# Peptides against a protein of PDB entry 5D63, part 144

Target 1, 292 residues: chain A of PDB entry 5D63
Amino acid sequence: SLRRGIYHIENAGVPSAIDLKDGSSSDGTPIVGWQFTPDTINWHQLWLAEPIPNVADTFTLCNLFSGTYMDLYNGSSEAGTAVNGWQGTAFTTNPHQLWTIKKSSDGTSYKIQNYGSKTFVDLVNGDSSDGAKIAGWTGTWDEGNPHQKWYFNRMSVSSAEAQAAIARNPHIHGTYRGYILDGEYLVLPNATFTQIWKDSGLPGSKWREQIYDCDDFAIAMKAAVGKWGADSWKANGFAIFCGVMLGVNKAGDAAHAYNFTLTKDHADIVFFEPQNGGYLNDIGYDSYMAFY

## One batch from the design tools (peptide; made by RFdiffusion4, then SolubleMPNN)

Design b2_p21_6_s2 (from b2_p21_6, 14 letters changed)
Fold by OpenDDE base, seed 1:
Structure b2_p21_6_s2 (fold): chain B 292 residues (1-292), chain A 21 residues (1-21)
Amino acid sequence: as target 1 above (292 residues)
Amino acid sequence: ITDEEREARERRLFEKFAKAF
């Protein structure tokens, strides 16, 4: 079963992702195949999959950038029917925007079936070119046609997954208290995280005793990431991952406030020093408090 | 600004918030 989350959806046959053309929020905006760059934010190619309660394996797919939803035009079952972005809601009853997503016959990729029409999201002719047509097309769950098979690369973590990553890290104090602020988090590549840090002005900020020291740097970074998220994405129901930690050194005579994010595989955390923009596996402190 | 001053402030931060738990 596909988990709730943000996905980059890639064709199983060719290096093409499901892309909302120009990231436009206009109703009827074409969804097309488009090339992507690994380990980067593919702005128009991120989709929040929201599971529909009590409807097995069925989701809405909200484009993160536009805030619009994947929509089968007129819900038509005709092969070649356009798939577009369209305004909607996460828990809509509109079958044009409901997608049953289950594993394909290969056990790794998924097929995306429109709930109403029972047709499948198809990269027409397996065309790998930018702007290639994506349409509803007849098919079956057991067919091996790669035009209708998609890899769902998860770009987010749940709060529980983040909590688990923290729990397995060796630099957590015995008195640790973690406070979860959101339910689902887009995990940024370090390059993007660093760029937000640069744009925040923190690289030029001066440490000043009490009035602007470690906690101010750490909170400023979190605020910068939050603002970046709000300014960058029109979809709701997720946050951008950026944690704040308070830690104590081994000697117990010094403390620090710092940030952290998740590793690429989402299995662990990496510490971020907002005073210098450094990433560290060991920041020299054991965390006794975090919020994220 | 010295490392010692930073560390002293950070220690005070720890003492303040650790007691809040």
Scores: peptide ipSAE 0.024, ipTM 0.642, DockQ to the pose 0.077
Fold by OpenDDE base, seed 4:
Order: sequence, then C-alpha cells, then structure tokens
Structure b2_p21_6_s2 (fold): chain B 292 residues (1-292), chain A 21 residues (1-21)
Amino acid sequence: as target 1 above (292 residues)
Amino acid sequence: ITDEEREARERRLFEKFAKAF
C-alpha cells in the first residue's frame, strides 16, 4: 500500500510529471503534464498523499505548493474530464477528490483511480509537452497503457523513518535521546538546504564565545528552514527536515551543536555544520540528543 | 525516567564539556 507522504508523480511512459499549472491556488486550475529536473524541488509537482481512514488504498492528493487538491471536474466519468486543483480538505468525503491508488500490472508504477467515477488519471495521448492535458479516462487496473501509469517517487520521510536512519548511524552516543517534532518531513536536496543556509545570513554570522556559538548557529539554521517551509508551501501536515544535534567528542572533553539532514535515498543521515555550510559523514562527535 | 530527567541529563552533559567552537 502507498504510504502517507509527499510524492513526485511521474508518468511511466514519458518524462513528464503531474504539475499544478503555475502553482495556482484558484479553483479549476489545470493539472497538466510538465517536464521536471531530477534531484530538485520541482515546486508545482509535489503532492501530499493523505490516506483516508477505513477506505482501502484511497487518498486525497494535496498540491504542496498551492494547498489545493486534485479534483475530477464534477466527478464525471466521461473520458477527457478535466483534472484540476480545487480547494478541499485532507479527509474530505467529496468523491471528486478521492483517489484510489494501487500498483499497476507492472508492479512498479501506480494507477490513480477516481473513487467515484472509477476513471483513471490519464496523460492524454501520452503527450510529453509542457502543459499536456491530464484528464479522467476510462480504463482498467490491469491495462498496460502507460498514459495511466505513474511512478510515485517519495520525497518525504516519516518521523519513524528518520528515527530509524538516525539509529543506524555509527555516530550516535549510547545515551542518545531523540525528540520528534513532526510526523512527515520533506527532505530537501543539499543544494536547496545550502541555499536556505546562505539566505539565512549564517555565512556572515560571527562566532562569539557563548553568546553566539555552535548552539546558536544550529538553532538559527533550523529556524531558517522552518521559515522557508512556511513561506514556500501552502499545504499543511508536513514539515521540512532539519535536525539539531548535541554531541560529544571521542575524548569526552568537548561538546558541539550541529545540524543534520537525510541522504538522497533517505536511508542515512548526513551532518551539517552551520558555521561553514559543510556536509560531513563524520562530524567528529557522537550525538546524545537530537530534535527534528 | 521522565523526559524532563533526560533533558536535564543531556543539558548537564553539554554544560560539562567545553564547546569545541
């Protein structure tokens, strides 16, 4: 089953992703096929899938940027019915915004079926051009038509997944305690993480004994990421991943505060030094406390 | 062990050791 999370949804046939046109929050904004760049944010192409309780394999899909939801116009079963962004809520009962998402016959891609109409999200004619129509279209679960098959690339981690990644890192102290602040985290590419760091002013901040030292830098980075998240996305129910750690060195005579994020595959953490913007697999400290 | 006790321990640990930078 598809897990709750943020997904980049890519067509199985052509290099096109499900895109909310211009990221507009207006009701009726077209959802279209659009090109994407791997390992980037792809701003208008991120969707929060929220599972509906007690309805198997059924979700709402909230556009991360606009905060609006994938909506089949009038819930019509007619082939070619527009799929648009529309205001909604995560746990709506509106069948226009309920999508059953299950594996296709190929076992890798998914199909997206409207709960009410039983039609499928279709990249019309498999058109790879920017702005290509996405519509509801007749189909079956077992058909091999790539117009209706989608890869769901997960761009977020649950708090449990983050916790697991931390737990298997070799630079965790035996006394470690982690404090989870949110439930689901968008994991940023390092380039974006670094840009937030740059924009925060931290590169120009002066280290000062006690009054503005390692803990201040680490907290400032987390605050900057939090603000960036709030300013960038209209959807709710997720956070931007940026952790803070306190660690002790091997000699046991020095402590440090630093940040961390997750690797691209979400399997490991990487340490981030907010005083210089460096990423390290080993920052020279074992963490005894984290919050993220 | 309460969360407060853990936090206190962690704080004490951090305060005990000199900050590297």
Scores: peptide ipSAE 0.033, ipTM 0.626, DockQ to the pose 0.088; fails the geometry check
Fold by OpenDDE base, seed 2:
Structure b2_p21_6_s2 (fold): chain B 292 residues (1-292), chain A 21 residues (1-21)
Amino acid sequence: as target 1 above (292 residues)
Amino acid sequence: ITDEEREARERRLFEKFAKAF
């Protein structure tokens, strides 16, 4: 079963992702196949899958950038029916915007079936070109047509997953207490995380004893990431992952405040020093508190 | 211990230690 989360959705046959053209919020904006760059933020190609309560394997798909929803035009069952971005809500009853998503016959990819029409999201002709048509098309769940098979690459973590990643880290103090601020987190590539850090002004910020030291840097970084999220995405219901930790050294005679994010595979945390922009697996402190 | 009490304890702990940075 597909979990709630943010996904990059890639065709199983060709290196093309489901893209909302130009990230436009206009009703009727084409959803198309488009090239992507692995391990980067693909701005128009991120989709928040929200599971519909009491409807098995059925979701709305909200484009993270535009805040609009994947919509089968007129809910038509005709092959070739356009799939567009359209205004909507996460828990809509509009069958044009409800998608049943389950594993394909290959056990790795998914198929995306419109709830109403029972047609499938199809990269027409498997066209790998930018702007290739994505449409509703007739099909079956067991059909092997790669035009209708999609990899769902998870780009976010739940608060529970983040909590689990922290719990696995060896640099957590026995007195640790974590405070969860949100439910779902977009996990940024380090390059993006670093860019936010650079743009925050922190690289040029002067360390000053007590008045602007480690805790100020760490909180400023978190605030910068939060603001970046708010300014970058129109969808709601998620946050951008950036944690703050307070830690104590092994000797117990020094403390530090720092940031952390998740590794690429989302299984572990990596520490981030906001005073110099460094990533570390061991920052030299054991965390006794975190909020994220 | 309540969450509030824990938070207070953690804050005091941080204040007790010398900041490395």
Scores: peptide ipSAE 0.026, ipTM 0.593, DockQ to the pose 0.118; fails the geometry check
Fold by OpenDDE base, seed 3:
Structure b2_p21_6_s2 (fold): chain B 292 residues (1-292), chain A 21 residues (1-21)
Amino acid sequence: as target 1 above (292 residues)
Amino acid sequence: ITDEEREARERRLFEKFAKAF
């Protein structure tokens, strides 16, 4: 079954993603097919899938940018019915905004069925052009029609997945204690993470003994990421991944505070030095404490 | 080890060792 998380949803037939047009929060904003850039934040194309308790394989889909929800217009079962952004809530009972999401016959892609109408989210005619119509359309779960098959590329990790990634890292001290602050985390590309770092002013910040040293830099970076998240996205129920670690060196005579994020595949952590903006697989310290 | 003892050890590590930079 599909896990709760943030997804980039890409058509199985053409290089097009499910896009909320202009990221608008207005009711009735068209959801359309649109091109995307791999390994970037596709701002209007990220969707938080929230599973509905006690309703098998059924979710709401909240646009991360607008905070509005995928909505089948009037819940109509007519082929060609518009799919739009519309105000809603994560655990709504409105069948216009409830989507059953299960694997297609190919075992890799998913189909997205409206709970009420039983029609499927369809990239009409498989049109790869920007602004192509996405609509509810008749179909079956076993059909191979790529117009109704979607790859769900996970852009986030759960706290458990983050914890597991940390646990696999060799640079963890035997006394390690981790503190989880949130449940689901959007994982940023390094380019975006670096840009936040630049915009925070940290590159120009002066190291000063005790009063503004490693811990201050690390906390400032986390605060900057948090603020960026709050300012960038209207959806709730997730955080932006940016961890803080305290570590001790192998000799046991020096300590350091630093940041960390997750690798592209979400399987490992990578250390980030907020004093110089560097990414390192080995920062020279073993972490005895983290919060993220 | 209690949570408090763990936390105390962690704090002591950071305080005991010199900050590298």
Scores: peptide ipSAE 0.031, ipTM 0.620, DockQ to the pose 0.089; fails the geometry check

Design b2_p21_6_s3 (from b2_p21_6, 15 letters changed)
Fold by OpenDDE base, seed 1:
Structure b2_p21_6_s3 (fold): chain B 292 residues (1-292), chain A 21 residues (1-21)
Amino acid sequence: as target 1 above (292 residues)
Amino acid sequence: ITDEQLEELERRLFEKFKEAT
């Protein structure tokens, strides 16, 4: 079963992703096929999949940027019916915005079926051009047509997954206590994370004893990421991953505050030094406290 | 702020959230 999370949804046949045109929040905004750039933030192409309780394999799909939802126009079962962004809520009962998402016959890709119409999200004619039509179309779960098959690349982690990644890291103190602040986290590419760091002013900040030292840098970075998230995305129900750690060195005579994020595969953490913008697998401290 | 003081402060502020242990 598909997990709750933020996904980049890519066609199985051509290098095209499900894109909300111009990221517009207007009702009726077309959802189209569009090219994407790997390992970057594809702003209009991220979708929060929220599972509907007690309805098997059924989700709403909220565009992260616009805060609107994938909507089959009038819930029509006619082939070629427009799929648009439309205002909604995560747990709506509107069948126009409910999507059953299950594995296709190939066992890797998914098909996206409208709950009401039973038609499938279709990249019409497998058109790889930017702005290509995405529509509801007749189909079956067993068909192998790549026009209706989609890879769901997960761009987020749950708090549990983050916890597991931390637990696997060798630089955790025996007295470690971690505090989970949110339930789902968009994991940023390092390039984006670094850009937020640069824009925060931290690269030019002066270290000053006690009044602006390691903890201030680490908190400032987290605050910058938080603000970036709030300013960038209209959807709710997720956070941007940026952790803060307090650590002690091996000798036990020095402490440090620093940040951390997740690796690309979401399986491990990497430490981030907000005083210089460096990423490290070993920052020289073992964490006894974290919040993220 | 000392290491111990910071740890205690953060604990107090964030203990309302789920502990990751």
Scores: peptide ipSAE 0.008, ipTM 0.498, DockQ to the pose 0.148; fails the geometry check
Fold by OpenDDE base, seed 5:
Structure b2_p21_6_s3 (fold): chain B 292 residues (1-292), chain A 21 residues (1-21)
Amino acid sequence: as target 1 above (292 residues)
Amino acid sequence: ITDEQLEELERRLFEKFKEAT
């Protein structure tokens, strides 16, 4: 079963992703195929899949940028029916915005079926051009048509997954206490994380004893990421991953505050020093406390 | 967690941290 999370949804046949045109929040905005750049933020191509309670394998799909939802126009079962962005809610009962998402016959890709019409999200003619039509189309769960098969590249982690990644790291103190602040986290590429750091003004900030030292830098970074998230996305129900840690050195005579994020595969954490913008596998401290 | 709750949590945690260091 597909987990709750943020996904980049890519066609199985051609290098095209499901894109909300211009990221517009207007009702009826076309959802189209569009090219993407791997390992970057594809702003109009991120979708929060929210599972519907007590309805197996069924989700709403909220565009992160616009805050609108994937919507089958008039819920029509006619082949070629437009799929658009439309205002909605995460737990709507509107069948135009409910999507059953299950594995295709190949065991890797997914198919996206409208709950009401039973038609499937289709990249029409497998067109790889920017702006290509995405529509509801007749189909079956077992057919191999790549126009209706989609890879769900997960761009987020749950709090539990983040906790597990931390637990696997060798630089965690035996007295470690972690505090989870949110339920689902968009994980940023390092380049984006670094850009937020640069834009925060921290690169020009001067270390001063007690008045502006390690904890101030670490908190300022987390605040900057939070603000970036709020300013960048209209969807709710997720956070941007940026952790704060307090650590002690091996000798036990020095402490430090620093940040951390997740690696690309989401399996491990990497430490971030907000005083110089460096990423480190070993920051020289073992964490006894974190919040994220 | 709300922004206010987070700010309070961070304040308490780092005050404790500074006392310990």
Scores: peptide ipSAE 0.021, ipTM 0.510, DockQ to the pose 0.067
Fold by OpenDDE base, seed 2:
Structure b2_p21_6_s3 (fold): chain B 292 residues (1-292), chain A 21 residues (1-21)
Amino acid sequence: as target 1 above (292 residues)
Amino acid sequence: ITDEQLEELERRLFEKFKEAT
């Protein structure tokens, strides 16, 4: 079954993603097909899938940027019914905003069925152009029509997944304690992470013994990412991944505070030095504490 | 920063979070 998380939803037939036009929060804003750039933040094309309790394989889909929800207009079962952004809540009972999402017959892509109408989210005519219509359309679960098949590229990790990634890393001290602050984390590309670092002013900050040293840099980075998240997205129920670690060197005679994020495949962590903006697989310290 | 300083930081940050929740 599909896990709770943030997804980039890509058509199985053409290089087009489900896009909320202009990222607008207005009711009735068209959801359309749009081009995307891999390994970047596609701002209007990220969707938080929230599973509905006690309703198998059924979700709401919240646009991360606008905070509005995928909505089948008037819940109509007619082919060609518009799919739009509309105000809503994560656990709504409105069938216009409830979507059953299950694997297609090919076992890799998903189909997105409206819970009420039983029609499917369809990239009309498989049109790859920007602004192409996405609509509810008749179909069945076993059909192979690529217009109704979607890849769900997961852009987030759960706290449990992050914890597992940390646990796999060889640079963790035996006394390690981790403190989880949130439940779901958008994982940023390094380029975005670095840009936040630059914008924070940390590259120009002066290291000063104890008064502004490693811990201050690491916390400042964490704060900068938090603020960036709050300022960038209107949806709730997720955080931006940026960890802080405290570590000790192998000799046991030096300690350090630093940041970390997740690798592209979300399987591992990579260390980030906020004093110089460097990414390292080995920062020279074993972490005995982290919070993220 | 020393190990003792880091331990103190850990304690302070953790306690602050607990108080804020």
Scores: peptide ipSAE 0.008, ipTM 0.525, DockQ to the pose 0.336
Fold by OpenDDE base, seed 4:
Structure b2_p21_6_s3 (fold): chain B 292 residues (1-292), chain A 21 residues (1-21)
Amino acid sequence: as target 1 above (292 residues)
Amino acid sequence: ITDEQLEELERRLFEKFKEAT
């Protein structure tokens, strides 16, 4: 079953993703097919899937950018019914915004069925052009029509997954204690992470003994990422991944504060030095404390 | 987490770091 998380939803037939046009928060904003760039933040194409309690395989889909929800217009079962962004809530009872998401017959892609109408999210005619119509359309779960098959590329991690990634890293001290601050984290590409670092002013910040040293840099980076998240996305219920660690060197005579993020495959962590913007697999310290 | 809780966490972070330094 599909887990709660942020997904980039890509058509199985053509290189097109489910896109909220212009990222607009207006009710009735068209959801369309649009090209995307792998390994980047596709701003209008990220969707938070929130599972509905006690309703099997059923979710709301909140556009991360606009904070609005995928909505089948009037819940109509007619083929060609518009799918739009519309105001809503994560745990709505409105069947226009409830989507049953299960594996397609190919075992890799998913189909997205409206809970009420039982029609499926369809890239009309498999059109790969930007702005192509996405609509509710008749179908069945076992059909092989790629117009109604979607890959769900997970762009986030749960706190548990992050914890697991940390736990298997070789640079964790035996006395390590971690503190989880949120439940779900959007994982940024390094390029975006670096850009936030640059925009924060940290590259121009002067290291000063005690008054502005490693801990200040590390906290400032986390604060910058937090602010970036708040300023960039209207959806709630997730955070932007940026960890803070305290570590001790092998000799035990030096400590350091630094950041960390997750690798592209979300399986490992990579350390980030906020004093110079470097990414390292080994920062020279073993972490005894983290919060993220 | 509340702002107050975060502040406390950051304080603890700092103190732990300084202790280990």
Scores: peptide ipSAE 0.021, ipTM 0.518, DockQ to the pose 0.068

Design b2_p21_6_s4 (from b2_p21_6, 17 letters changed)
Fold by OpenDDE base, seed 4:
Structure b2_p21_6_s4 (fold): chain B 292 residues (1-292), chain A 21 residues (1-21)
Amino acid sequence: as target 1 above (292 residues)
Amino acid sequence: ISDEEREEREKRLMEKFKKAF
């Protein structure tokens, strides 16, 4: 079963992702195949999958950038029916925007079936060109047609997954208390995380005793990431991952405030020093408190 | 210890630890 989360959705046959054209929020904006760059944000190609309660394997797909939803035009069962971005809500009853998502016969990729029409999201002719048509098309769950098979690369973590990653880290104090602020977190590539740090002005900020020291830097980074998220994405129901930690050194005679994010595989945390923009596996402190 | 004494102790400890960071 597909988990709630943010996904980059890639065709199983060609290196093309499901893209909302120009990231436009206008009703009827084409959803198309488009090239992507691994380990980058791919702005128009991120989709929040929200599971529908009491409807097995069925989701809405909200474009993270536009805040609009994947929509089968008029819910038509005709092959070649356009799939577009359209205004909607996460828990809509509109069958044009309800998608049953299950594993394909290959056990790795998924197929995306419209709940109402029972047609499948299809990269028409397997066209790898930018702007290639994505449409509803007839098919079956067991068919091997790569035009209708999609890899769902998860780009987010749940609060529980983040909590688990923290718990596995060896630099957590026995008195650790974590405070979860949100439910689902987009995990940024380090390059993006660093760019936010740079744009915040923190690289030029002067350390001053008590008045602007480690905790101020760490909170400023958290605030910068939060603002970046708000300014960058129109979808709701998720946050951008950026944690704050308080830690104590092994000797117990020094404390520090710092940030942390998740590794690419989301299995571990990596510490981030907002005073210099460094990423560290060991920052020299054991965390006794975090919020994220 | 009183709540006030605990808070003051914690404050002093944190102030000491944060001097260099």
Scores: peptide ipSAE 0.025, ipTM 0.568, DockQ to the pose 0.089
Fold by OpenDDE base, seed 5:
Structure b2_p21_6_s4 (fold): chain B 292 residues (1-292), chain A 21 residues (1-21)
Amino acid sequence: as target 1 above (292 residues)
Amino acid sequence: ISDEEREEREKRLMEKFKKAF
């Protein structure tokens, strides 16, 4: 079963992703096929999948950028019916915005079926051009048509997954206590994380004894990421991953406050030094406390 | 302030936090 999370949704046949045109929040904005760049944010192509309670394998799909939802126009079962962005809510009962998402017959890709019409999200003619039509189309779960098969690349982690990644890291103190602040986290590529750091003013900030030292840098970075998230995305129900840690060195004669994020595969954490913008697998401290 | 002096000062600060948890 597909887990709650933020996904980049890519066609199984051609290098095209499900894109909300221009990221517009207007009702009726076309959802189209569009090229994407691997390992980047792909701003208009991120979708929060929210599972509907007590309805098996059924979700709403909220565009992260616009805050609008994938919507089958008038819920029509006619082949070629437009799929658009439209205002909605995560737990709507509107069948135009309810999507049953299950594995295709190939066991890797998914098919996206409208709950009401039973038609499938289709990249019309497998067109790989930017702006290609995405529509509801007749189909079956067992068909091999790549026009209706989609890879769901997960761009977020749950709090439990983040906790597990931390637990696997060798630089965690035996007295470690973690505090989870949110339920789902968009994981940023390092380039974006670094850009937020640069834009925060931290690169020009001066270390000053106690009044602006390691904890201030680490908290300022987290605040900057939080603000970036609020300013960048209109969808709700997720956070941007940026952790704060307090650590002690092996000798026990020094302590530090620093940040951390997740690796690309979401399996591990990487430490971030907000005083210089460096990423390290070993920052020289074992964490006894984190919040994220 | 040397790096060592900085780390020592940060240690004292962080120890207060550690005790709070």
Scores: peptide ipSAE 0.022, ipTM 0.629, DockQ to the pose 0.082
Fold by OpenDDE base, seed 3:
Structure b2_p21_6_s4 (fold): chain B 292 residues (1-292), chain A 21 residues (1-21)
Amino acid sequence: as target 1 above (292 residues)
Amino acid sequence: ISDEEREEREKRLMEKFKKAF
């Protein structure tokens, strides 16, 4: 079954993603097919899938940017019915905004069925052009029609997945204690993470003994990421991944505070030095404490 | 801001959190 998380939803037939047009929060904003750039933040194309309790394989889909929800217009079962952004809540009972999401017959892609109408989210005619219509359309779960098949590219990690990534890293001290602050985290590409770092003013900040040293840099980076998240996205129920670690060197005679994020495949962590903006697989310290 | 000063600070930080060991 599909896990709770943030997804970039890509058509199985053409290089097009499910896009909320202009990222608008207005009711009735068209959801359309649109091109995307891999390994970047596709701002209008990120969707938080929230599983509905006690309803198997059924979710709401919240657009991260607008905070609105994928909505089948009037819940109509007519082929060609518009799919739009509309105000809603994560655990709504409105069948216009409830989507059953299960694997397609190919075992890799998913189909998205409206809970009420039983029609499927369809990239009409498989049109790869920007602004192509996405609509509810008749179909079956076993059909191989790529117009109704979607790859769910996971853009987030759960706290458990983050914890697992940390546990796999060789630079963790035996006394390590981790503290989880949130449940689900959007993982940023390094370019975005670096841009936040730049915009924070940290590149121009001067190291000063104790008054503004490693811990201050690390906390400032986390605060900057948090602020960026709050300012960038209207959806709730997730955080932006940016960890803080305290570490000790192998000799046990020096300590450091630094940041970390996840690698592209979300399987490992990479260390980030907020004093110089560097990414390192080995920062020279073993972490005895982290919060993220 | 010398490397020596940073090293000394890192040592002090370690002492500050030594209870974690």
Scores: peptide ipSAE 0.024, ipTM 0.625, DockQ to the pose 0.065
Fold by OpenDDE base, seed 1:
Structure b2_p21_6_s4 (fold): chain B 292 residues (1-292), chain A 21 residues (1-21)
Amino acid sequence: as target 1 above (292 residues)
Amino acid sequence: ISDEEREEREKRLMEKFKKAF
C-alpha cells in the first residue's frame, strides 16, 4: 500500500508530472500535466498523500504549495471531467476529494481512482505538453493504458525512516539519544539546502567564543530551514528535514554541534557543517544527541 | 542508563569540550 508522504507524481507514459497550475490556491484551479526537472524542487508538483482511516488505499492529495486538494469537479463520472485544486481538509468525507490509489498491473506504477465516481485520473491523450489536460476518465484497475498510470516518487520520509537512517550510520556514539520533533519530513536536494544556508547569512557570520559558536551556527541553520518551509508552503502536516547533532570526537576530548540531512535515496544521513556549508560523510565526531 | 542520566552526561560533555568549535 502507498505510505503517507509527499510525492512527485509522474506519468508512466511520458515525462509529465501532475501540476497545480500556477500553484494557485483558488477553488477550481486546473490540475494539468507539466514538465519537471529531476533532483529539484518542483514547486507546484508536490502532493501530500494523507491516508483515510478505515478506508483501504484511499487518500486525500494536498498540494504542498497551495494547500488545496485534488478535487474531481462535481464528482462526475463522465469521461473528461476536470480535476482541479479546491479547498479542503486532510480527512474530509467529500468523495470529490477522496482518491483510491493502488498499484497498476505493471507492479510499479499506480492508478488514482476517485472514490465516488470510480473514474481514474487520466493524462488525456498522453499529451506531454505543458498544461495538458488531466481529467477523470473511465477505466479499470487491470488496464495497461499509460494515460492512467502514475509513478509516485517519494520526496519525504517519516520520522521512523529518518531514525532508521541515523541508526545505520557508523558515526553514532554509544550514548546516542535522538529526539523526533515532527512526523513527516520533506527532504531537500543539497542544492536547495545550500541555498537556504547561503540566504540565512551564515556564510558571513563570525565565529565568536561561546556567544556565537558551533551550536549557534547549527541552530541558526535549523531555524533558517524552518522559516524557509513556513514561507514556501501553504500545506500543513509536514516539516522540512534539517537535523541538529551534538558529537564527540574519537579521543573524547572535543565536542561539536553540526547539522545533517538525508541522502538522495533516503537510506542514510550526510553531515552538514553550517560554519562553512560543507557536506561530509565523516565530520570527525560521533553523535551523542540529535533532534530533527 | 535512564534518559535523565544520559542527558546529564551529554550536557556535561558539551560543557567540558565546547572550546574552539
Scores: peptide ipSAE 0.025, ipTM 0.572, DockQ to the pose 0.097

